# Peptides against a protein of PDB entry 4GXB: the designs that were tried, part 55

Target 1, 277 residues: chain A of PDB entry 4GXB
Amino acid sequence: VPTEEVSLEVLLSNGQKVLVNVLTSDQTEDVLEAVAAKLDLPDDLIGYFSLFLVREKEDGAFSFVRKLQEFELPYVSVTSLRSQEYKIVLRKSYWDSAYDDDVMENRVGLNLLYAQTVSDIERGWILVTKEQHRQLKSLQEKVSKKEFLRLAQTLRHYGYLRFDACVADFPEKDCPVVVSAGNSELSLQLRLPGQQLREGSFRVTRMRCWRVTSSVPLPSGSTSSPGRGRGEVRLELAFEYLMSKDRLQWVTITSPQAIMMSICLQSMVDELMVKKS

## One batch from the design tools (peptide; aimed at target 1 S214)

Design b2_p24_5_s1 (made by RFdiffusion4, then SolubleMPNN; from b2_p24_5, 7 letters changed)
Fold by OpenDDE base, seed 2:
Structure b2_p24_5_s1 (fold): chain B 277 residues (1-277), chain A 24 residues (1-24)
Amino acid sequence: as target 1 above (277 residues)
Amino acid sequence: GLPPEYELGREYIGKTFYNPVFEA
């Protein structure tokens, strides 16, 4: 692609559009810096955020595809997909809420975290009780962003990324689950017919290893839904988990977002390594 | 064509990541 100046749209978690002028040859960090500059985010806070490739759903929700890589060209990556449903999103890229303290000290950082958190709550990524919801609404009406975030930090799945509904082989084969990544874990929420919502928590520290695999489904004679004639590739995230003392078990999640899940795992591991150092 | 998720993430497929923070 020839090096040209282009306008690139980057979205915040709430769908707010940030237009930046970049070169087609600008790498992820260059684009991130441009976004930061446009938002007046200080340079020292840039590292707390990342750019993600997402698919925008009909309801405006984002299905995370992957984190943009360091040497990637965001403009090329997003435009090569030739679909308007794919967007670049700015989001915080750390897991430990303790880092919020650093970001919240800055007005722009505070606003970004606030907008993201509001969006995550609205999308149901953060789980709230009725009482908590009332409290959050009250704080939102008062535009008390710091207090809002402090309350939000106590909520279930604060800071998690929620994935699209998928399938896992745990606790049983072909279980419909909703996976969320955060707090150094994968949370698998399962609702079986006639049963209460169950959550399996898979702590990263108990994962010995993981991998993403791909398979081409055999054309099962069932009527392929006519629309997505795109060759169906099944992606799976498999991780070996320490269920109990000396008992390792493979857990497999079948999801189009298996790659993103793997990226999240790596990111959580990396953060844990930094904390141990 | 292959799903964009697959095409854009090929480098992540087939590799086993061993967890350095695994606690046995």
Scores: peptide ipSAE 0.621, ipTM 0.949, DockQ to the pose 0.776
OpenDDE base, seeds 1, 3, 4, 5: peptide ipSAE 0.489, 0.616, 0.494, 0.509; ipTM 0.747, 0.948, 0.762, 0.757; seed 1 fails the geometry check

Design b2_p24_5_s2 (made by RFdiffusion4, then SolubleMPNN; from b2_p24_5, 7 letters changed)
Fold by OpenDDE base, seed 2:
Structure b2_p24_5_s2 (fold): chain B 277 residues (1-277), chain A 24 residues (1-24)
Amino acid sequence: as target 1 above (277 residues)
Amino acid sequence: GLPPEYELGREYIGKTFHNPVFEA
């Protein structure tokens, strides 16, 4: 691609548009720096955020496709898809809420975390009780961003990335689940017919290994759901989990976001490695 | 093939990631 100056739109978690002028040859970090500069985010806080490729759903929610890689050219990556559904999103890229303290000391960092958190609550990524919701709304009305975040940090699935509904083979085959990644775990929420909502917590420290696989669905003579085009690749994330002492079991999640799940796992592992060093 | 949106994610496919923070 010829090197040209272009306008690139980067979205915040709340859908706020940030327009940056970049080169088509600018890599992910270059674009991230441009976004940071546009937002007046200090250089020392850039590392707390990443750019993600997402698919915008009809309701305005984001389905995370992948993190943009370091060598990637964000403008080329998003435009090559030739679909307006695909967006580049800026989001915090750490998992431990302790790092919020570093970010929220800066006005811009605080605003970014606040906007993200509000959005995550509105999208149901962060789980809230009625009372908590009331408290959050009160703080939001007061625009008390720090207090809002402090309360939010105590909420279930704060800092998690929520995936689209998918299927797992745990606890039973073909279980519909909602997967969320955060706090060094994968949370699998499931509701079986006639049963209460259940959550399986899979801590990263109990995952021996994981793998993403791709398969072409065999034309099973069964009723192709009309929307699955003949050429859809089935992605699966499989991880080997220590269920009990000396008992490893494979758990497989079938999801178009299997790659993103793997990226999250690696990212959580990397953060844990830093903490152990 | 992989959808275009996943093309740059190919490195994550078919590889087994061994977890260095696994606690046995």
Scores: peptide ipSAE 0.618, ipTM 0.953, DockQ to the pose 0.632
OpenDDE base, seeds 1, 3, 4, 5: peptide ipSAE 0.610, 0.616, 0.614, 0.616; ipTM 0.949, 0.953, 0.952, 0.953

Design b2_p24_5_s3 (made by RFdiffusion4, then SolubleMPNN; from b2_p24_5, 8 letters changed)
Fold by OpenDDE base, seed 5:
Structure b2_p24_5_s3 (fold): chain B 277 residues (1-277), chain A 24 residues (1-24)
Amino acid sequence: as target 1 above (277 residues)
Amino acid sequence: GLPPEYELGQEYVGKTFHNPVFEA
């Protein structure tokens, strides 16, 4: 791609648009720095955020595709897909809520965390009771951003990424599940008809390994779900989990977001390694 | 082939990642 000056749109979690002038040859860090400068985010806080490629759904929800890598050219990465559904999103890129303290010290950092958290609650990524929702709403009305975040940090799935509904082979074959990644785990939520919500928590420290695979389903006569055309690539994330002492079992998740799930696992592992050092 | 949205993620396809923080 020829090196040209372009206007690039980067979205915040709440859909707020940040327009930056960059070169088509600018790498992910260059674009991130441009976004930070536009927001007046201090340089020392840039490392707490990352750029993500997402697909925007009709309802404005984001389906996370992947994290942009350092060597990537964000303008090329998003435009090469030739669809306006694909967007670049700025989001916090750490898992431990303790790092919120560093980010919250700055007004811009505080605003970014607040906007993300509000969005995550509105999208149902963070799970709230009726009473908690009332408290959060009261804090929003008062514009008490710090107090809002402190309350939010106590909520179930705070800081998690929620994925689109998919299928797993746990606890049974072909179980419809909602996967969320955060707090050094994968949470698999299952609600079968007439049953209570069940959750499987898979801690990263109990995963020996994981893998991402792709397959092309053979046109076998079984009921193709209407949304997957015949011959679409099937992505799977499998992880080998320590179920009990000396008992490893593979768990397989079938999802178009399997790559993003793997990126989350690696990111959680990397953060845990830093804490152990 | 993988969908275009996954082309840059091909490095993750067919790979196994060992977990250095695994606790046996």
Scores: peptide ipSAE 0.486, ipTM 0.746, DockQ to the pose 0.607
OpenDDE base, seeds 1, 2, 3, 4: peptide ipSAE 0.460, 0.458, 0.465, 0.467; ipTM 0.748, 0.760, 0.752, 0.756; seed 2 fails the geometry check

Design b2_p24_5_s4 (made by RFdiffusion4, then SolubleMPNN; from b2_p24_5, 9 letters changed)
Fold by OpenDDE base, seed 1:
Structure b2_p24_5_s4 (fold): chain B 277 residues (1-277), chain A 24 residues (1-24)
Amino acid sequence: as target 1 above (277 residues)
Amino acid sequence: GLPAEYALGRDLIGKTFHNPVFEA
């Protein structure tokens, strides 16, 4: 792609549009800096956020595709897909809520965290009781962003990234699950026939290794899922998990977002490494 | 064409990542 000045749209978690003028050759960090400048986010807080490639669903929800890497060109990455469904989103890129304290000290940082948290609650990524929801609404009405975040930090799956419904081979083969990544774990929520909602928590510290694999499904005759006309490639995330003392077991998640899940695992590992040092 | 997820993540496919923070 020739180097040209372009207007690039970057979305916040709530769908707010940020337009930045960048070069087509600008790398992820360059674009991130441009977004930060547009928002008046201080330079020392830029590192707490990342750019993500997402697919916007019909309902306006975001399906995360990839965290944009340092060497990527955001303009090229999004436009090469030749679909208006793909967007670039700014989101916080750390897992430990303790880092919120650093970001919340700045007005712009506070606003970004607040907007993201509101959106995550509205999307059902953060799990709330009726009473908690009432309390959150009251704080929203008062525009008490700090208090809102402090309450939100105590909620189940605060700071988690929720994936699209998919399939896992745990606890049984072909179990429908909703996967969420956060707090150094993968949470697998499942509802088996005739059973209550169950959650499996897989802590990253108990994962020995993981991998992403791809396969072409055999042309099974009838169930052409009509919607995704793109060549059916099945992606799987497999991780070897310490289920009990000296017992390792492979768990496999079949999901189009297997790559993003792997990126999340690596990101959580990296953060844990920083804390251990 | 290949799914966007596959096209953008080819470098991660087939690699095994060993976890340095694994606690045995």
Scores: peptide ipSAE 0.594, ipTM 0.939, DockQ to the pose 0.760
OpenDDE base, seeds 2, 3, 4, 5: peptide ipSAE 0.584, 0.593, 0.587, 0.591; ipTM 0.932, 0.940, 0.933, 0.937

Design b2_p24_6 (made by RFdiffusion4)
Pose (drawn by RFdiffusion4):
Structure b2_p24_6 (pose): chain A 263 residues (1-190, 198-221, 229-277), chain P 24 residues (1-24)
Amino acid sequence: VPTEEVSLEVLLSNGQKVLVNVLTSDQTEDVLEAVAAKLDLPDDLIGYFSLFLVREKEDGAFSFVRKLQEFELPYVSVTSLRSQEYKIVLRKSYWDSAYDDDVMENRVGLNLLYAQTVSDIERGWILVTKEQHRQLKSLQEKVSKKEFLRLAQTLRHYGYLRFDACVADFPEKDCPVVVSAGNSELSLQLREGSFRVTRMRCWRVTSSVPLPSGGRGEVRLELAFEYLMSKDRLQWVTITSPQAIMMSICLQSMVDELMVKKS
Amino acid sequence: SYLGDASLFTEEPSEELTHNPAFE
């Protein structure tokens, strides 16, 4: 892409706009640094956040497509799709909530975690009852951002990433499910199954050839993981989802974080 | 049916296998 200065909108998880001037040839880290500079996020906290390509739904929710890799050009990644429904999003990119402690030591880092947690509750990524949700919106007005986040860290599925509803062959073939990734596991809500990353020997992403539109082709995508169900018993679990690649990215990210910790 | 937009997968392989180094 010829080098040219452009304006790029990067959204926070709650949809707040962050406008940055970047080059069409800037890579992911360059764009991330420009967003961090605009928000006054310290350099030493940039590594706790990443940029994601998402599809914004009619209701404003985001369906995550992929985390942008180091070699990618974010302006090109989003513009090449030729659709205003696709957005670049900044979100925390680690899994263990112990890292929240490092981020919350800075006012901007705390503000970012607070903003995405509020949105996570509003969009049902964090699981609360109708009554609990009522209480939380109230506590939100009455407590500091820090206190609100400490409470939120104890809520069901805090720190998980939620995927669009899809199907899986667990427990039975073609079961409708909601899949979420977090806390070193995949959660399948059918009843529920919890599949630990450390019990996955491997996983595979497969796709059909592109098919005519039922002007975009369609592809059937699957993410299958080989799971150690019990001693010396491995079983494949298959999820059929347009977001199979994002799920694979989350599994790799969670495995990588476990290994960094182990080291 | 749960079908993805092919335009998002133009550079992705038809199949990819990843082995977990944290497997137990």

Design b2_p24_6_s1 (made by RFdiffusion4, then SolubleMPNN; from b2_p24_6, 10 letters changed)
Fold by OpenDDE base, seed 4:
Structure b2_p24_6_s1 (fold): chain B 277 residues (1-277), chain A 24 residues (1-24)
Amino acid sequence: as target 1 above (277 residues)
Amino acid sequence: SYLGDARLYRDEPREQVFENPVFE
């Protein structure tokens, strides 16, 4: 793509649009800096956020595709898909809620976290009881952003990224699951027929390794999985997990968001390594 | 290396493995 000045739309978690003038040749950090400048976010807080490629669903929810990498050209990355469903989203890119303290000290940072948290609650990414929801709504009506966030930080799956429903081979073959990443774990929620909602927690520190596989299933005499057409690319995220003493077991998740899941794992690992230093 | 979204970019079949340095 020839270098030219363009208007690029970057969305916040709540769908708020931020328009920035950038070059088509601007890399991810350049665009991120432009967004920060437009929002009046100070330079020292830029590192707490990242740009993500997402697919906007019909209901307005975002399905995260991947984090934009440093070498990428965000304008090209999003426009090359030639679909209005794909958007660039600004979101916080750390996991430990302790870092919220740094971000919240700034008015713009506070607003960004607030908007993201409100959206995550509305989308059901953060799990709340009826009473908690009432309290949150009250604080929202009062526009008490700091108190809102402090309460939200105590909620289940705060700071988690929730993925679209997919399939895993755990605890049984072809189990429908909802995966969430956060707090140095992958949470797999499932409801088997006639059973209550169950959650499997897989801590990153108990994963020896993980792998992402891309494949094209060959035609077979068996029926294809629902929603997967013939010849469609199949993405899987598999991790080798320490189930018990000296017992490693592979868990495989089949999902179009397998790459994003892997990115989350790497990001959580990186953050843990920083903490160990 | 970066795999990218094979569904979106129609990448050839591939596998990438990540070793976990914080495994314990």
Scores: peptide ipSAE 0.512, ipTM 0.817, DockQ to the pose 0.382
OpenDDE base, seeds 1, 2, 3, 5: peptide ipSAE 0.500, 0.498, 0.496, 0.503; ipTM 0.820, 0.823, 0.826, 0.819; seed 3 fails the geometry check

Design b2_p24_6_s2 (made by RFdiffusion4, then SolubleMPNN; from b2_p24_6, 11 letters changed)
Fold by OpenDDE base, seed 2:
Structure b2_p24_6_s2 (fold): chain B 277 residues (1-277), chain A 24 residues (1-24)
Amino acid sequence: as target 1 above (277 residues)
Amino acid sequence: SHLGDARLYRDEPRERVFENPVFE
């Protein structure tokens, strides 16, 4: 790709568009800095955010594909997909809500967290009761962003990334689940026939390892997966989990977002390592 | 590391394993 100046669109979590003038050859950090500059986000807060490649669904929701890596060229990464449904999104890239305190001290940081949180609630990524919803609405109407965030920080799945519905082999084979990553865990929500909603919590600290597998189904193989055609890549995330004392068990999630899930796991691990240092 | 995970977006069988240093 020739080096050219281009206008690149970067979306916030709420869909707000940020247009930045960058070079096609600009790497992820360069683009991130450009976005930060456009938003007037101070340099010392840039590290709290990352650029993500997402697929915008029909309802406007974002399906996270992956975090853009440092060596990537965001313009190339998104345009090479040749589909308008793919977008670049700015989102906070830490898990511990304690870091919110640092970000919230700045007006722009506060606004970014607020917008993201509002969006996450609206999209059902953060789970709220009726009463909590009322309180949040009240605070939103008052534009009390700090108070809004403080309340939101107490909510279930605050800071989690919610994935599209997928399939896991836990607790049983071919179990439909909704996976969310956050708070150093993978949360698997499932509803089996005749059963109430269940949630499996898999703490990262109890995962010995995980793996991402990409495979191409054989023509003679099962094509039972809805929406998958012949020759489509199947992605799986599997992790070996300490279920009980001296009992390790593999849990496998089949999802197009397996890579993103792995990125989340690594990110959570990295953050935990930093805390231990 | 998550670096390079984008490589899995290939139409070929691949596997990457990550050992967890914070495993307890």
Scores: peptide ipSAE 0.510, ipTM 0.788, DockQ to the pose 0.337
OpenDDE base, seeds 1, 3, 4, 5: peptide ipSAE 0.509, 0.504, 0.505, 0.502; ipTM 0.788, 0.791, 0.792, 0.790

Design b2_p24_6_s3 (made by RFdiffusion4, then SolubleMPNN; from b2_p24_6, 10 letters changed)
Fold by OpenDDE base, seed 5:
Structure b2_p24_6_s3 (fold): chain B 277 residues (1-277), chain A 24 residues (1-24)
Amino acid sequence: as target 1 above (277 residues)
Amino acid sequence: EYLGDAELYRDEPREEVFENPVFE
């Protein structure tokens, strides 16, 4: 692609638009720096954020596709998809909430975390009780961003990334589930007919390995899922989990976001490795 | 290892396996 100056739109988690002038040849870090400069985010905080490719759903929510890699050209990556539903989103890229302390020390960092957290709560990614919701709304009305975040940090699934509803083979075959990644785990939430909401917590430290598989299903008269036509690619994430002492079991998730799930696993593993060093 | 773009896996059947160094 020829090098040209272009206007690139980068969204915050809440849908706020950040317009930056970049070159088509600018790599991910160059674009990230441009976004940081536009927001007045200091250089030492840039590393706490990443650019993500997302698909904007009809309701305005974001379905995360993948993290943009260092060698990528964000303008090319998003425009090559030839669909306006794809967007670039800025989001924090660490899992341990302890790193919030570093980011919150800066006004811009605080604002970014606040906006992301508000959005995550509004989208139901962070789970709140009625009373907690009332408290959060009160703090939001007062625009007490630090206090809001401190309360939010105590909430269930704070810092998690929630995926679109998908299917798993756990606890039984073809179970509809909602997967969330965070706090060094995959959380699988499901509600079977006539049963209460169940959650399976799969800690990364108990995963021996994981795999991503891409396949084209054979035409079968029964497998016409409304959303997948003949020849549509099926993505799966499978991980081998230590269920009990000396008992490993494969768990398989079928999802178009299997790659993003794998990226999250790798990212959580990487962060854990840093903590061990 | 990074899997790259989801589109890279749409053209043909592929599998990528990741060993977990923090497995206990």
Scores: peptide ipSAE 0.407, ipTM 0.713, DockQ to the pose 0.362
OpenDDE base, seeds 1, 2, 3, 4: peptide ipSAE 0.399, 0.391, 0.375, 0.414; ipTM 0.708, 0.705, 0.691, 0.717; seed 4 fails the geometry check

Design b2_p24_6_s4 (made by RFdiffusion4, then SolubleMPNN; from b2_p24_6, 11 letters changed)
Fold by OpenDDE base, seed 5:
Order: structure tokens, then C-alpha cells, then sequence
Structure b2_p24_6_s4 (fold): chain B 277 residues (1-277), chain A 24 residues (1-24)
């Protein structure tokens, strides 16, 4: 792609559009810096955020595809997909809520965290009780952003990334699940027929390893899932988990977001390593 | 190897394995 000046649209979590003038040859960090400058986010806070490639669903929700890497050219990465449903989104890129304290010290950082948190609650990524919802709405009406965030930080799945409904082989084969990543774990929520909602917590520290597999299923007359055309790529995330003392078991998740799940795992591992050092 | 490698989106069968250094 020839080097040209272009207008690139970057979305916040709430769908707010940030237009930046960049070069087609600008790398991820260059674009991120341009977005930060447009928002008046200080340089020392840029590292707390990343650019993500997402697919915008019909309801306006974002399905996260992957994090843009440092060497990538965001304009090329998004436009090469040749679909308007793909967007670039700015989101915080750390897991430990303690880092919120650093970001919240700045007005722009506070606003970004607030907007993201409001969106995550509205989308059901953060789980709230009726009473908590009332309290949050009250704080939102008062525009008490700091207090809102402090309350939100105590909520279930605060800081988690929620994935689209998918399938796992745990606790049984072909089990519909909703996966969320955060707080150094993968949370698998499921409801089997006639059963209560169940949640499995898989801590990263108990995963020996994980793998991402891409495959093209063979056409079989019986396996035509309504949503997958013949020859569509199947992605799986599998991790080997320490279920009990000296008992390792593979858990496999089938999802088009398997790559993003793997990115989340690595990101959580990296953050844990920093804390350990 | 990069985790977010676009190569994982290839139509050809691929596998990437990640060892966990924080495994206990």
C-alpha cells in the first residue's frame, strides 16, 4: 500500500468516534499516539491502552477479534478485511484494577475508564444486582465518575472481557458456554437443560499450557451446523488444566474468538510475570 | 511467535502451543 495521508476512525468502547489523520504506513503505536493526542491523553498513560480489531454486530456490540500488534499498520489491517463491520477500538489493556488508580488521576484517563465501564455494564460484561444497578444509575446521573468506578471495581467480572456464546467440551461434550477473561482466569458460564446456571473458574496459574488450532472441517452431511457454511475455518482454544493434585485435563473451547482468548491468556500471564519480578 | 499473529487466520490447518511460565 502506498504511503498516503488518510482519515482513520477509532472507536471508544461506547461507540464514540475518534477521527485521526494518519499515514497508511503508520504503525500501531503511531496511530495510538495520534488517538491519544486527539483525546488529550498524556503520554505517560498511553501504555495503559491498546488498539483492538473488532467486528461490530448488528446490535452495535463489539466482538473482539484480536489486539493489533506493534508491527501492524492499523489502516491496512482493518481495510484489508474489505468489510465495514470491522472496526478499530481503543480499550484499556491491563487486568489488575490497581492500575486504574494511575489512569484515574488524569481527567481524560478517568473519562476513558468511565465510558468503558458504563459500556461494559450496559452490555452485561460486568454483572450487577438490582440494587447495585440502582446505585450505579444514581452515580451516573450525578456524573460522579470516580465514585462510579470505585463501586464498579467491586462488581463481579469488573475488568473482564466477555466473548460471544460458543461451545466447550467441559463439563460435557458440545456444551454451550459463555466465556469471560479477567482477573487471571477464564470464566465459563453454562446452563444445561433443567439445571441452574453454573460457572467454572479456570485460573491461569493452573494452566500448564494452551494451544490454538485452526482447521477446515470435512464436509459431512450430518455436521452442517446452521451457522457455518461448508469449508469455514474452525478455531479452537484448548488448555491443559490442573483439575486436582497430579490430575491434568484438557479443556477445549470452540470459538471464532479462540485467537483473542489466547491473546488474553498471554496478556494475563505477562502481567503476572511482571508482578512476580 | 506473536500471539496475535494474523497467520492464525489462515485457511490452512495451523496449531500454536504456548507453555505457561506461571504454572504452579
Amino acid sequence: as target 1 above (277 residues)
Amino acid sequence: EYLGDAELYRDEPRERVFENPVFE
Scores: peptide ipSAE 0.472, ipTM 0.786, DockQ to the pose 0.332
OpenDDE base, seeds 1, 2, 3, 4: peptide ipSAE 0.466, 0.468, 0.467, 0.431; ipTM 0.787, 0.789, 0.788, 0.735; seed 3 fails the geometry check

Design b2_p24_7 (made by RFdiffusion4)
Pose (drawn by RFdiffusion4):
Structure b2_p24_7 (pose): chain A 263 residues (1-190, 198-221, 229-277), chain P 24 residues (1-24)
Amino acid sequence: VPTEEVSLEVLLSNGQKVLVNVLTSDQTEDVLEAVAAKLDLPDDLIGYFSLFLVREKEDGAFSFVRKLQEFELPYVSVTSLRSQEYKIVLRKSYWDSAYDDDVMENRVGLNLLYAQTVSDIERGWILVTKEQHRQLKSLQEKVSKKEFLRLAQTLRHYGYLRFDACVADFPEKDCPVVVSAGNSELSLQLREGSFRVTRMRCWRVTSSVPLPSGGRGEVRLELAFEYLMSKDRLQWVTITSPQAIMMSICLQSMVDELMVKKS
Amino acid sequence: PHTEELHTVDWDKNEITTESSTSP
C-alpha cells in the first residue's frame, strides 16, 4: 500500500470513538501506540491492550473477527473489506484478572477497564440476573469506578469473550450453544460444559471450500479440540462457527498466558 | 476440508506446534 496519512477510527468496547491520524503503511503496534497517545495511556500499559477487527451488529454489539497481529496494517485490514460494518476495537487482551491490578494503578487504564466492563454487562458477556443487573446499574451511579470494577471481578464470566450463537456436537450432534472463552477454558452453554485449556491436547480449524452465496461466498468453519475427558480418554469436541478462527486465537492466547506464567 | 490448521501443545517445552494445509 502506498504510504499516505489517513484518519482511522478505533472504537472502545462500548463504541466510544477514538480518532487517530496514522499511515496506511503503519502496522498494528504503530496504530496501537497512536491510540494510546490519544488516550494518554502510559507506554508501560500498552501491552495490556490489543486491537481487534470486529463486525458491528445493527444493535451496536460487536462480533469479534480476529485480534490484529504484529504484521498487519490495521487501516488496510478494515478498509479492504469494503463495508462500513467492520470496525477496529481496542480491548484488554489478557485473561487473568490479577493483571487488572497493574492496569487500575493508572487513571486511564482504570477508565478503559471500567468502560469495557460496563459494556460487557450490558451486552450479556458477563452473566447476571435481571434483578442483579438492576442493582449493578444502580451501584454504578453510587460507587467509584474502582469499587465498581472490584465488584465486577467477582461476577460470572468477568473477563470472558463471548461468541455469536452457534452449534457444537457436545453434548449431542448439532446442539445450539453459546461459546465463551475465559479463565483458561471454553464455556459451552447449551446446561453447561466447561473445557479447560490444560486438558486440550490440540485444536484444529477447518473450512469448506468457498460456496456460492445462498456477492460474498460462504464457508463452513469448524473449531475442533481434542479433550482429555478422563484418564487415557481423548475425545474430539467440534464447534461449527463463523468465528472458529477467533476461538482458535483465544485458545492460543490463553495457552500462551499460562506458559508465560509457568516460566 | 479445503484448509486445515492444527495446533498441538507441548507443556514441557512451553510451546505450540502448528501445522497447516490448503487444498488447490

Design b2_p24_7_s1 (made by RFdiffusion4, then SolubleMPNN; from b2_p24_7, 13 letters changed)
Fold by OpenDDE base, seed 5:
Structure b2_p24_7_s1 (fold): chain B 277 residues (1-277), chain A 24 residues (1-24)
Amino acid sequence: as target 1 above (277 residues)
Amino acid sequence: AASETVNEVDWEKLEIITTSSQLP
C-alpha cells in the first residue's frame, strides 16, 4: 500500500470513536501514540493499553479477533478485511488490577478504565448481583469514577475478556460453553439440560501447554453449526491441564476466537513471569 | 491443510499450584 495520510477510526470499549490522522505505513505503536495524543493520555500510561482487532456484532457488542502486533500496520490490518464490521478497539492490556492504581491516578486513564468497566458490566462480562448493580448505578449517577472502579475491582470476572458462546469437549463432548479469560485463568461456564450453571476454572499455572489448530471441515460434515457457512475454517484451542497430581488431561475448545484465547493465555503467562522476575 | 501453533508453560517459573480446578 502506498504511504498516504489517512483518517483511522479507533473505538473505545464503550463505542466512543477516536479519529486519528496517521500514515498507512504507521505501525501499531505509532497509531497507539496518535490515539493517546488525541485523548491526552500521558506517554507513561500508553504501555497499559493495546489495540485490538474486533468484529462488531449487530447489537454493537465486540467479538475480539486478536491483538494487533507491534509490527502490524493497523490501517492495513483492518481495511484488508474489506468489511465494515471489523474495528480497532483500544483497551487496557494488563490483567492484574493492581496496575489500575497507576492508570487511575491520571484523569484520562481514570476515564478510560471507567468507560471500559461500565461497558463490561453492561455487556455482562463482569458478573454482578442485584445489590451490587444497585450500588454501581448509584455511583455512576454520582459520577464517582474512583469509587465505582474500587467496587468493580471486587466483582466476579473484573478484568476478564468474555468470548462468544462456543463448544468444548469438557466436561462432556460438544458442551456449549462461555469462555472468559482473566486473573490468570480460563473460566468455562456451562449449563447442561436440567442442571444449574457450572463453572470450571482452568488456571494458567496448571497448563502444561496449549495449541491452536486450524482446519477445514469436509463439506459432508453434518456439524452445521448455525451461522458457519459450509467450508469455513474451524479453529480449536486445546490445552493440557494438570487436573490432579500427575494427571494431565487435554481440554479442547472449538471457537472462532481460539487465536484470541491463545493470545490471552500467553499474555497472562507473560504478566505472571514479569511479576516473578 | 491443518496448521498448529504450540505454546509451552514454564512450570518452574510459574510455581504450579496443587489445588484442583475441575468443574464441580
Scores: peptide ipSAE 0.056, ipTM 0.654, DockQ to the pose 0.316
OpenDDE base, seeds 1, 2, 3, 4: peptide ipSAE 0.024, 0.040, 0.020, 0.024; ipTM 0.524, 0.636, 0.513, 0.539; seed 1 fails the geometry check

